# Peptides against a protein of PDB entry 3EFO: the designs that were tried, part 200

Target 1, 262 residues: chain A of PDB entry 3EFO
Amino acid sequence: SQLADLYKSCETDALINFFAKSAFKAVLHQPLKVIREILVNQTAHMLACYRKNCASPSAASQLILPDSMKVLPVYMNCLLKNCVLLSRPEISTDERAYQRQLVMTMGVADSQLFFYPQLLPIHTLDVKSTMLPAAVRCSESRLSEEGIFLLANGLHMFLWLGVSSPPELIQGIFNVPSFAHINTDMTLLPEVGNPYSQQLRMIMGIIQQKRPYSMKLTIVKQREQPEMVFRQFLVEDKGLYGGSSYVDFLCCVHKEICQLLN

## One batch from the design tools (peptide; made by RFdiffusion4, then SolubleMPNN)

Design b2_p24_8_s4 (from b2_p24_8, 9 letters changed)
Fold by OpenDDE base, seed 3:
Structure b2_p24_8_s4 (fold): chain B 262 residues (1-262), chain A 24 residues (1-24)
Amino acid sequence: as target 1 above (262 residues)
Amino acid sequence: KLVPKMSLDEYLASDESIIEFEEV
């Protein structure tokens, strides 16, 4: 069917780019609340149409997403949680304006990475391998107090260190004896010269490669104040300044679909 | 409150994503 073809040909990354730009344009002439409602309704409507016209029969208690859009909800939630669409006094107007302009100029690949960051478990690096570690989901549940993680969204880069990060890795990366000695004011990693340090630097270079903006590195210690900023990039979790967790958003979408189909 | 029965990882790994919900 024509609808089936549409869903098969539609890519989530392209959709999120479209929705982001459309929403961010609408910010200039529509209330944020209305924009958010429209985005949710559009998402639900698309998925409801799929269920009605394309999906195999299933129980009403099931949320069914087409293969091409199975990750649409997570990205949509990320969009909805972006500072541009949030009405919080803690977010400056300048920051909103800045991010709005950035996204308006982003291509599909850039916007995808921007809304859903890459989170890499650096503590699992094999210094003998040239392969990047597999990314983990952007949630606190995927972090470990014993781990070191690199997060990048195309604009920012964070190196997050658990309170129980291996001392040998700390020494390897920072050339200091312990977690407590790490200087979080640094924006550049020292050139320690060991294989692990070199591998990490290589990975950072790869991540930076072909990105339009130079990502500033922020060193983040677990349980220190700057970690709060880092946590905002764990987009599957509930945001500090509002927005639902991914799970909560899925429930919301499901309810909306049910309302449309009943 | 409705919650999904399956893990998000399983959901993302499926070809046709079906999420079963339950009330908790």
Scores: peptide ipSAE 0.188, ipTM 0.825, DockQ to the pose 0.851
Fold by OpenDDE base, seed 5:
Structure b2_p24_8_s4 (fold): chain B 262 residues (1-262), chain A 24 residues (1-24)
Amino acid sequence: as target 1 above (262 residues)
Amino acid sequence: KLVPKMSLDEYLASDESIIEFEEV
């Protein structure tokens, strides 16, 4: 019962913070491959322990997670796909070092947002509402060519525009007549002054609040080259540098648990 | 290949933390 209570009280955000810092510290002394393996093994071991000691008997085909760690795999996968833990030549040493240092000083809330960004469908904004739109999952499958999305991870802010974004919204946000006229070199939205523009700016302000770093805004047009950078933040998808999708990682974790228990 | 029998959306929306897998 005590063990069960422990699992119930354990939250994913705290675990991810711990694992991230531990892994990023280990980068200095251990091969990246080993670190990744350790993280996967630790995850599987924790969940296997829960299944063995806390969960009701179940078929081997079932992955059983405590409620408090229901989303642990997705966050763990995000950690594993972080540039700090990837041994790819495409990733600069400077970028790796930079992100490593940032995460090492992050609190639980900051690291959670960092590893799993907030993705907001701003094309659905109700100008009469003061509430933020409900976030969607960080996957390309949640985007729409007709949509406009704001993504933030505490360090970066992206405004993604579908190729078929509503002209009226484009006009409202950028004061230009069409998608083609949007200047993606801008780091600030123009003060158009209409309710929609004002609300978007307010939302951006709210997101920026309580963040230790000022987020630079990047405007991204769908199907343009900079979108590739944006897609790296769609963390549930397969990573550009070989990282697994969320689904694939779940399957991986399940297999590892089964191997431990069977 | 191992795949979940339910969608992730369904899983996340449920009160249960159980995912059933099958081999395809």
Scores: peptide ipSAE 0.389, ipTM 0.902, DockQ to the pose 0.922
Fold by OpenDDE base, seed 4:
Structure b2_p24_8_s4 (fold): chain B 262 residues (1-262), chain A 24 residues (1-24)
Amino acid sequence: as target 1 above (262 residues)
Amino acid sequence: KLVPKMSLDEYLASDESIIEFEEV
């Protein structure tokens, strides 16, 4: 159907950019609760419309997403969980203002990365490949104590190290003998010069490429206090300061859709 | 492009709280 084609043509990244800017503009004159409700409602309405007009008959228990919007809920949830919209006291007003202004000027690609970071398992790097490792979902469940992960959202870059990270990789990256010897105060990786180090640097360079802001590197050790900051970027998980997990949000949206269609 | 691989029902039945995604 013509409607189905329309939904297939939708660009989730463009939509999230629009919703983000609209919401962040609305923050100036509407209560945050109202803004969040509007975003959820808009999401539900779009998907309800699809189900009603485009989707094949299915059980009410099934959440049917068009291919073009399959990732819309996850991005929407990320938007809803942004500090600008949550307004938790743990985040300074200045930080909220800063992020709001940044997003207001972001293009589609920038906002996509901002709301849903890249999380790369760099412990799986093939030093012979120039390709980036496949990104994993931004969730703690995708981390491993034996792994090393690079996270980037266009503003921040984190190198997360599991407590059981391979010593050989630690040596390769930091030129130290063990996890305990890693200095987390450093913001630049040492130039060790081995293939793995060079590959990591290349990856970091690629991530930084075409980004409007220079991402400062933060080294994070698992189970250390600074890891909490890193975990905030695991956007599919339940937020530290509020906000649903992605699954919970999907359930919420599903319920809203059912209500709209009943 | 990452898309959900499983249905909501499958997701809810899973021990994991995260829907699996695949590249399309």
Scores: peptide ipSAE 0.107, ipTM 0.687, DockQ to the pose 0.067; fails the geometry check
Fold by OpenDDE base, seed 2:
Structure b2_p24_8_s4 (fold): chain B 262 residues (1-262), chain A 24 residues (1-24)
Amino acid sequence: as target 1 above (262 residues)
Amino acid sequence: KLVPKMSLDEYLASDESIIEFEEV
C-alpha cells in the first residue's frame, strides 16, 4: 500500500501539494536557496506551533507531530530533493521545467505518488492473489540482492533486479535463462504468458490505472550504471545531487523546532 | 549527533506521533 494508506497522511498530502505548487511557482521569481529555506522554516514553524499550542508538555528531546501530519517531514524532504528545487548541472533544464509544469497541475493523489513513489517487492508476488504486494519504504535498505522490485511515481516505472534475483522469476518475467541475459534496453516486458508474468502485468496495469501519463518502463540491473538513476527515486535515502536522507532531515527539523521554542 | 531513539519503521508503524531523540 501507499505511504498515505499506511500512515494516514491525508492532511500531509494536501499540504505537500500546496507547498509543492507554491514552491514551484516561486522558482520563477526567487532563488532556489531561498525557496528551500522557506520550506524548511515553514515546516519547523508549523510543528513548533503545534507543540507550543496544542501538544501536551513534553521533553525537549521529543519531536511531536499531530497524527495527521506524522509523515510531513518525509514528504517535505522529498519535495526539497526534487530536481525542480535543486540547482545542479547534472539536472537538465528541460527536465526541471517539465516536472515543474507537471506538478503545477497535479492533484493531491498524483503529487503524493510523484514525491513518494510506490516500491513493490515483486519477488513476493502471490500469483493467486488479487492483492498488490505491500509497498516498502523507498530506501535502499529495503532492497535485496535476491529481490525484484517495481518502482512507480506516476511518471516513471522501474523494474529493479537484484544481482541474485531468482532465475525462475527472471525466466518467468523475461523468458531468459539468467540475470545476465536480461536486456535492459527494452521498455516493454515480453508476454511470457505464465501466471507470474500475468500477475506482474496486472500489477503494472493497476499502477498505471487513473494516472494521467503513461509510465515508461525502465529495466534496471543492480550494479549497472542505470541503477544510479533508479536510486534517485529512493527518496528516503541521501540524494546523489544533494538532499538529506529522511533521518537526517528529521533531525534537522527537530533542531529547528527546538530553536524556535527557545 | 542527534539520532532518533526508535527506528523510523517503528515510529511510522506506531500509533504515537512522537519520536524521541538522543545525542550520540
Scores: peptide ipSAE 0.290, ipTM 0.875, DockQ to the pose 0.917; fails the geometry check

## One batch from the design tools (peptide; made by RFdiffusion4, then SolubleMPNN)

Design b2_p25_3_s1 (from b2_p25_3, 14 letters changed)
Fold by OpenDDE base, seed 1:
Structure b2_p25_3_s1 (fold): chain B 262 residues (1-262), chain A 25 residues (1-25)
Amino acid sequence: as target 1 above (262 residues)
Amino acid sequence: SELLELLKSHQKSVPLPDSYVLIDL
């Protein structure tokens, strides 16, 4: 059907870019609560329409996503949790204005990375490979105390170190003997010169390539205060200042769809 | 997209029942 073809041709990344810009434009004239509700409703309506008209028969207890929109809920939840759409006083007006302006000018690729960061397990680096490590989902559940992770969203870059990260890697990256000796005030990695250090720097360079903004590096130690900022970029988890986890959002969307179809 | 591939690879790792979310191909 024509409708089925429409869903098959849907480009979720472009759609999210559109929704983001539409919502961020609307914040100038509408309450944030209303905007968030509209976004949820739009998501639910699109998926309800698919369920009703296009989806293969399935139990009502299942959330059905068309293949073309399998990542739509993930991105939509990230959008809903963005500081621009949150009314918490802990978020400064300047920060909201800044991010709003940034997104309003972002292309599809940039907005995609902005809303859902890359999280790379750096501790798994193969110094003999030129390939980037396989990204992991942006959730605390994917971190490990023994691991080192690089997170990038096009604006910020974080190097997160577990409390039990390998001393040999710490030495390789920072040229210090232990986790405790790492200086988190630095915004640049030292040029240690070993293959691992060089590989990491190369990876960081690749991530920075073709990005319109220079990403500031923040070194984060697990269980230290700055980790709280880092955790805000684990977008599949529950937000600090509101917003649901990805799982909770899926449940919310499913409930809304059911209500629309009952 | 990169995210799409990531989610495909981790579909079973979603903390939901395996049958909760169905991707309709």
Scores: peptide ipSAE 0.211, ipTM 0.737, DockQ to the pose 0.067
Fold by OpenDDE base, seed 4:
Structure b2_p25_3_s1 (fold): chain B 262 residues (1-262), chain A 25 residues (1-25)
Amino acid sequence: as target 1 above (262 residues)
Amino acid sequence: SELLELLKSHQKSVPLPDSYVLIDL
C-alpha cells in the first residue's frame, strides 16, 4: 500500500531533527510539559497508525516497529531528556538557551550524534587495525570496571576509565603507573608516542573530523564526582534530573499505542 | 549515517523480553 511504502521510506534521522527543531521552537511559547507530551503523543500516533494499517497481526503485548523506525523511540527519548525540554532548576537557563540554539542550527548528521552519543570501547583497540571499535549502547550496563571508553556527542568528548582499567593502557595513554595517578584536570592527552596512544589520538581525530565544533576532552574516573556528569550522556539510562530509561520509554509508548487502538 | 546503522544493529540487544518488541521488515 501507499501508506506502507511511506513507512518503508521514512528517514528517521531527518524526522528526529524535525521534531527536535519543532519542539525547541515551541519552547518559547508552550509549557515544557506540554511539549514533551506532544512528542510522546506524536510518536505513539505514528506507530499506532502503522500497527493499524501496515503491520501484520500480532499480540497486543508486542510493540511493533517498522524497520525504518526501529531507532525512532531511542532518539525520541533522547530528545525528551535533553536539558532544553526538562524543567529542572538544576539546569541553568543559559545552558538551556545555549543548547537550544545549537540544535536549531544543526543538520541531520550533527543532531544524530548530539542526541545519541557515540560510545566506543577503546580498551579493545587493535593497534594493527585501522578499524574503529564498534560503538556500544549508551548505558551504564555497557561499561566495565576493566574498560576505557570514549564518548562523544559532537560538543563534548569524555574519556571514561574504569577503576580496574588495565595499567598497561593507562601507562600507554597517560604515561602514569596507575589509575590513581591519572590527573583528571587535564583536557589533553599527553603525547606518549606509543602505538596505542597514537591510535587513540587518531580515533579522537576521526571523531572530531567533520564536526562543526571542537570537542573539549574531559577525563573521567569511575566513582569520582565528575562521573555523574558523564553518566548523563548515557542516554538510555534513567536521567538524574528526570526522564525515563529507554526501556521505560518503550513501555510508555506501547501503553499509549494500545490506548489509541483500543 | 554510520551512527544510525550502529543503532539499528543494536536494536536486537534491547534489554526487553524477546516477545516485547517486533521489528517489521
Scores: peptide ipSAE 0.256, ipTM 0.705, DockQ to the pose 0.071
Fold by OpenDDE base, seed 5:
Structure b2_p25_3_s1 (fold): chain B 262 residues (1-262), chain A 25 residues (1-25)
Amino acid sequence: as target 1 above (262 residues)
Amino acid sequence: SELLELLKSHQKSVPLPDSYVLIDL
């Protein structure tokens, strides 16, 4: 059917870009709560329509997503949790305005990366490989105390170090003997010159390529105060101010779909 | 999409029952 074909051809990244810009425009004249409700409602309606008209019969307990929209919920949740759409006093007006303007000018690819960062397990680097390490889901559950992770969203770059990060890797990256000796005030990695350091710098360079903004590097130690900022980029987790985890959002969407179809 | 592939590879790691989310091809 024509409708089925429409869903098959759906470009989720383009939709998210559209929704983001539309919402960020609306913040100037509509309450944030209303905007968020509209976004959730639209998400539910699109998926309810699919379930009603395109999907094969299935148990009501299942959330059915067309393949083309399988990542729509996660992106939508990221959008909903963005500071621009949150009315929290802890978020400065300047920060909200800044991010709003940034997104308003972003293309589809940029907004995609912005809303869902790349999280790379740097501790798994193979210095002999030309391939980048495979990204992991943006959740604390994917981190490890023994690991080192690089996160990038097109605007910021974080190097997160577990408290039990291998000393040899710390030495390789920072040329210091231990985790405690790492200076988190640094915004540039030292040029240590060993293969591991060179590989990491290469990866950072690749990530920076084709991005419109220069990403400032922030070094983050696990369990230190700056980690709280870093954790906000783990977008699948629960937000700082009670924002939904991805799982919670899925449940929310499913419930709303069921309500629409009853 | 990089995210699409990522989600596919890590789908089982999502803390949801396997049958909760159905991707309809």
Scores: peptide ipSAE 0.218, ipTM 0.732, DockQ to the pose 0.067; fails the geometry check
Fold by OpenDDE base, seed 2:
Structure b2_p25_3_s1 (fold): chain B 262 residues (1-262), chain A 25 residues (1-25)
Amino acid sequence: as target 1 above (262 residues)
Amino acid sequence: SELLELLKSHQKSVPLPDSYVLIDL
């Protein structure tokens, strides 16, 4: 059917870009609560329509996603958790305004990275490989105390270090003997000159490529206070300011779909 | 995009029962 073909041809990244810009435009004249409700309703409605008209028969207890939109919920949740759509006093008006304006001018690729950061396990780097390490899902469950991770969203770059990160890697990156010696006030990595350091810098350079803004680097130690900022970019987890985890959002969407189909 | 493809590949890693989410091909 034409409808089935439409769903097959859906480009989720483009759709999210559209929804983001639409929502962020609406912020100027609609309550945030209403905007969030609309986004959830639209998501549920699209998926309900698919289930009703296009999906293969399945149990009502299952959430059915077309292949082309299987990442729609995760992106939508990221959008809903963005500071622009949150009415929390902890978030400054200036920050909301800034991010709003940025997204309004973002292309699809930029918005994709912005809403769902790239999280790289750099502790697994092979200095002999020209390939970037495979990104992991943006969740605390994918971190390890023994690991070192680089996170980037096009605007910010974080280097997160586990409390048990290997001293040899710390030495390689920072030229200091231990985790305790790392200065988190620095915004630039030292040029240590070893292959590992060079590769990390290369990776950071690649990530910075084609981005309209220079990403500020923040070094984060696990269990230190600034880690809370970093954790906000673990977008699949529950947000500090009331945003849902990806799992919770899936349940929410499923419930709403069921209501629409009853 | 590369990121989208990456996200698609991670879909199966969602900590949900297999019977809960079905990707319709």
Scores: peptide ipSAE 0.245, ipTM 0.702, DockQ to the pose 0.072

Design b2_p25_3_s2 (from b2_p25_3, 16 letters changed)
Fold by OpenDDE base, seed 2:
Structure b2_p25_3_s2 (fold): chain B 262 residues (1-262), chain A 25 residues (1-25)
Amino acid sequence: as target 1 above (262 residues)
Amino acid sequence: SSLLELLKSHQKEVPLPDSYVLIDL
């Protein structure tokens, strides 16, 4: 059917870009709560329509996603959790305004990275490899106290260090003997000059490529107060200020779909 | 997208029952 073909041809990344811009425009004249409700409703309606008209028969207990929209819920949840739509006290009005304006001009590729950050386990780097480490899902469950992770969203870059991160890696990156000696006030990594440091800098450079803005680097130690900011970029987790986890959002969407189809 | 590839590779690692989410091909 034409409708089935439409869903097959859906470009979720483009759709999210559109929804984001629409929502961020609406912020100027609609309450945030209303905007969020509309986005959830739209998501549910699209998926309900698919289930009703296009989906293969399946149990009502299942959430059915067309392949082309398998990442829609993830992106939508990220959008809903963004500081523009979900006001957070740690984010200034100016910062929210800035992000809003940025997104209004973002292309699809930029918005993808913006809403769902790239999280790289750099503690697993092979200095002999030309390949970037495989990204992990943006969740605390993917972090490790023994690990070092680089997170980037096109605007910010975080280097997160576990409390038990290897001293040899710390030495390699920061030229200091231990975790305790790392200065989190620095915004630039030292040029230590060893292969590991060079590779990390290369990776950071690759991530920075084709981004319209220079990403500010923030060094974050696990269990220190600034880690709270970093955790907000773990978009699949439950937010501190009302944002849902990815799992919770899926349940929410499913419930609404069921209501629409009853 | 990188996200799409990431989710493809890690979809089964989502803490959801296998029967909860179905990707309809």
Scores: peptide ipSAE 0.185, ipTM 0.718, DockQ to the pose 0.068
Fold by OpenDDE base, seed 5:
Structure b2_p25_3_s2 (fold): chain B 262 residues (1-262), chain A 25 residues (1-25)
Amino acid sequence: as target 1 above (262 residues)
Amino acid sequence: SSLLELLKSHQKEVPLPDSYVLIDL
């Protein structure tokens, strides 16, 4: 059917870009609560339509996603949790305005990276490999106290260090003997010159390539105050201000779909 | 996208019952 073909050809990245810009335009004349509700409703309606008209019969307990939209809920949740759509007093008007303007000018690829960051396990680097380490899901559950992770969203770059990060890697990256000696006020990695340092710098360079903005590097130590900022980029987790985890959002969407189909 | 690749490899790692989310190909 034409509808089935439409869903097969659907580009989630383009949809998210569209929804983001539409929502961010609407904030100027509509209440934030209404905008969020519209986004959730649109998501549920699209998926309900698919379930009704395209999906094979299945148990009502299952959330059915077309392959082309399998990441739509993830991105939609990220959009809903963006500061522009949150009416929290802790978020300054200037910050909302800044991010709003940024997204309004983003292309599809940029918005994808912005809403769902790339999180790389740097502690697993193979200095002999030309391949980037495989990214992990943006959740605290994917971090480890023994690990070192690089996060980038096109605007910011974070190097997160677990409290039990290997001293050898710390020495390799920072040329200091231990975690405690790392200066988190630094915005540039030292040129240590060893293969590991060079590989990390290469990776950072690759990530920076083709991005419209220069990403400032922030070094983050686990359990220190700045980690709170870093954790906001773990977009699959529950937000600082009570925003839904990805799991919670999936459940919410599923419930709404069921309501639409009853 | 990188996320699509992640989900392909880690779909089973989503903290939901295996039968909760069905990707309809």
Scores: peptide ipSAE 0.238, ipTM 0.725, DockQ to the pose 0.067
Fold by OpenDDE base, seed 1:
Structure b2_p25_3_s2 (fold): chain B 262 residues (1-262), chain A 25 residues (1-25)
Amino acid sequence: as target 1 above (262 residues)
Amino acid sequence: SSLLELLKSHQKEVPLPDSYVLIDL
């Protein structure tokens, strides 16, 4: 059908870019609560329409997502949890205004990375490979106290270190003997010069390549106060200030779809 | 590196209940 063809050709990243810009424009004239409700309704209506007109017959209790939009709910939840649409006390008005303006000018690729960060397990680096480590999903469940992770969203870069991260890696990256000796005030990694350090710096450089903005590096120790900021970029988790987890959002959308179709 | 690629590579790890179905078009 014509509708099926439309859904087949639809690209989630383009849709999210459109929804983000539309919502961020609306922020100037409408309450945030209303904007968020509209976005949820739009998501539910799109998926309800697919369920009704395109999906194979199935139990109404099942959530059916088209392949072309299987990641739409993930990104939509990220959009809904963004500080522009969900105000947080730790984010200044100026910062929110800045992010709003940035997104308004972002292309599809940039907005995709902005809303869903890249999270890389740095502790798994192969110094003999030029390939980036396989990214993991942005959730605390994917972190390890023994691990070191690099997170980037096009604007910020975080190097997160578990409390039990390997001393040899700490020595390799920071040239200090232990986790406790790491200086989190630095915004640049030291020039240690060993293969691991060079590989990490190369990876950071690759991530920065072709990005329109220079990403500031923040070093984060697990269980220290700055980790709270880092955790806000784990977008699949429940937010501290009213944002839902990805799973909870799926449930919400599912309920809304059912209401629309019953 | 994209979310889509991540989900493709980790399809088994998609946090969806069994009742949630992804339909290929």
Scores: peptide ipSAE 0.026, ipTM 0.637, DockQ to the pose 0.068
Fold by OpenDDE base, seed 3:
Structure b2_p25_3_s2 (fold): chain B 262 residues (1-262), chain A 25 residues (1-25)
Amino acid sequence: as target 1 above (262 residues)
Amino acid sequence: SSLLELLKSHQKEVPLPDSYVLIDL
């Protein structure tokens, strides 16, 4: 059917880019609450239509996603949680305006990274390998007190240090003896010159490669005040200021779909 | 997409109230 063909040809990344730009344009003349409701409704209607007309037989209690849209909900939740659509005290009006304008000009690849950051377990680096560490899902549950993580979203880069991060890695990265000695006011890593430091710098370079903007580095210590800002980039978690976790969002969408179909 | 592969590998970690997300091929 024409509808089935539409879902098969659906490009989720393009849809998110479109929804983001549409929503961010609407910010100029619509309340944020209304915009968020529209996005949720659009998501629910799209998935309800699929469930009704295209989906294979399955339990009614399941949330069914067509393969082409398997990652649509997670990106949609990220969009809904973005500071342009969900105001946060730590984000100034100017910063929100800036981010809005940036997204309005972003291509599909840039918007993907912007809404769902790359989170890398840097403490697992193999200095003898050219391979990047595998990214983990953007959730606090994926962090480790013994770990060091690099987060990047195309605009910002964070180096997060667990309170029990290995002293040898701290020494390797910062040339200081312990976690307590790390200066979080730094925006650049020192050129320590050891293999681990060089590998980390290489990874940072790879992440920065072909990005339209230079990402400012922020050093974040676990349990210090700036970590609260960092946690806002863990987009699958529940937000501090009204943003849903990914799980909660899925439940919300599922309920909406059920209401539409029953 | 790297995210697609990441989510695919962890799909089972996202339950709904009385079910899981089903990806329909």
Scores: peptide ipSAE 0.208, ipTM 0.704, DockQ to the pose 0.066; fails the geometry check

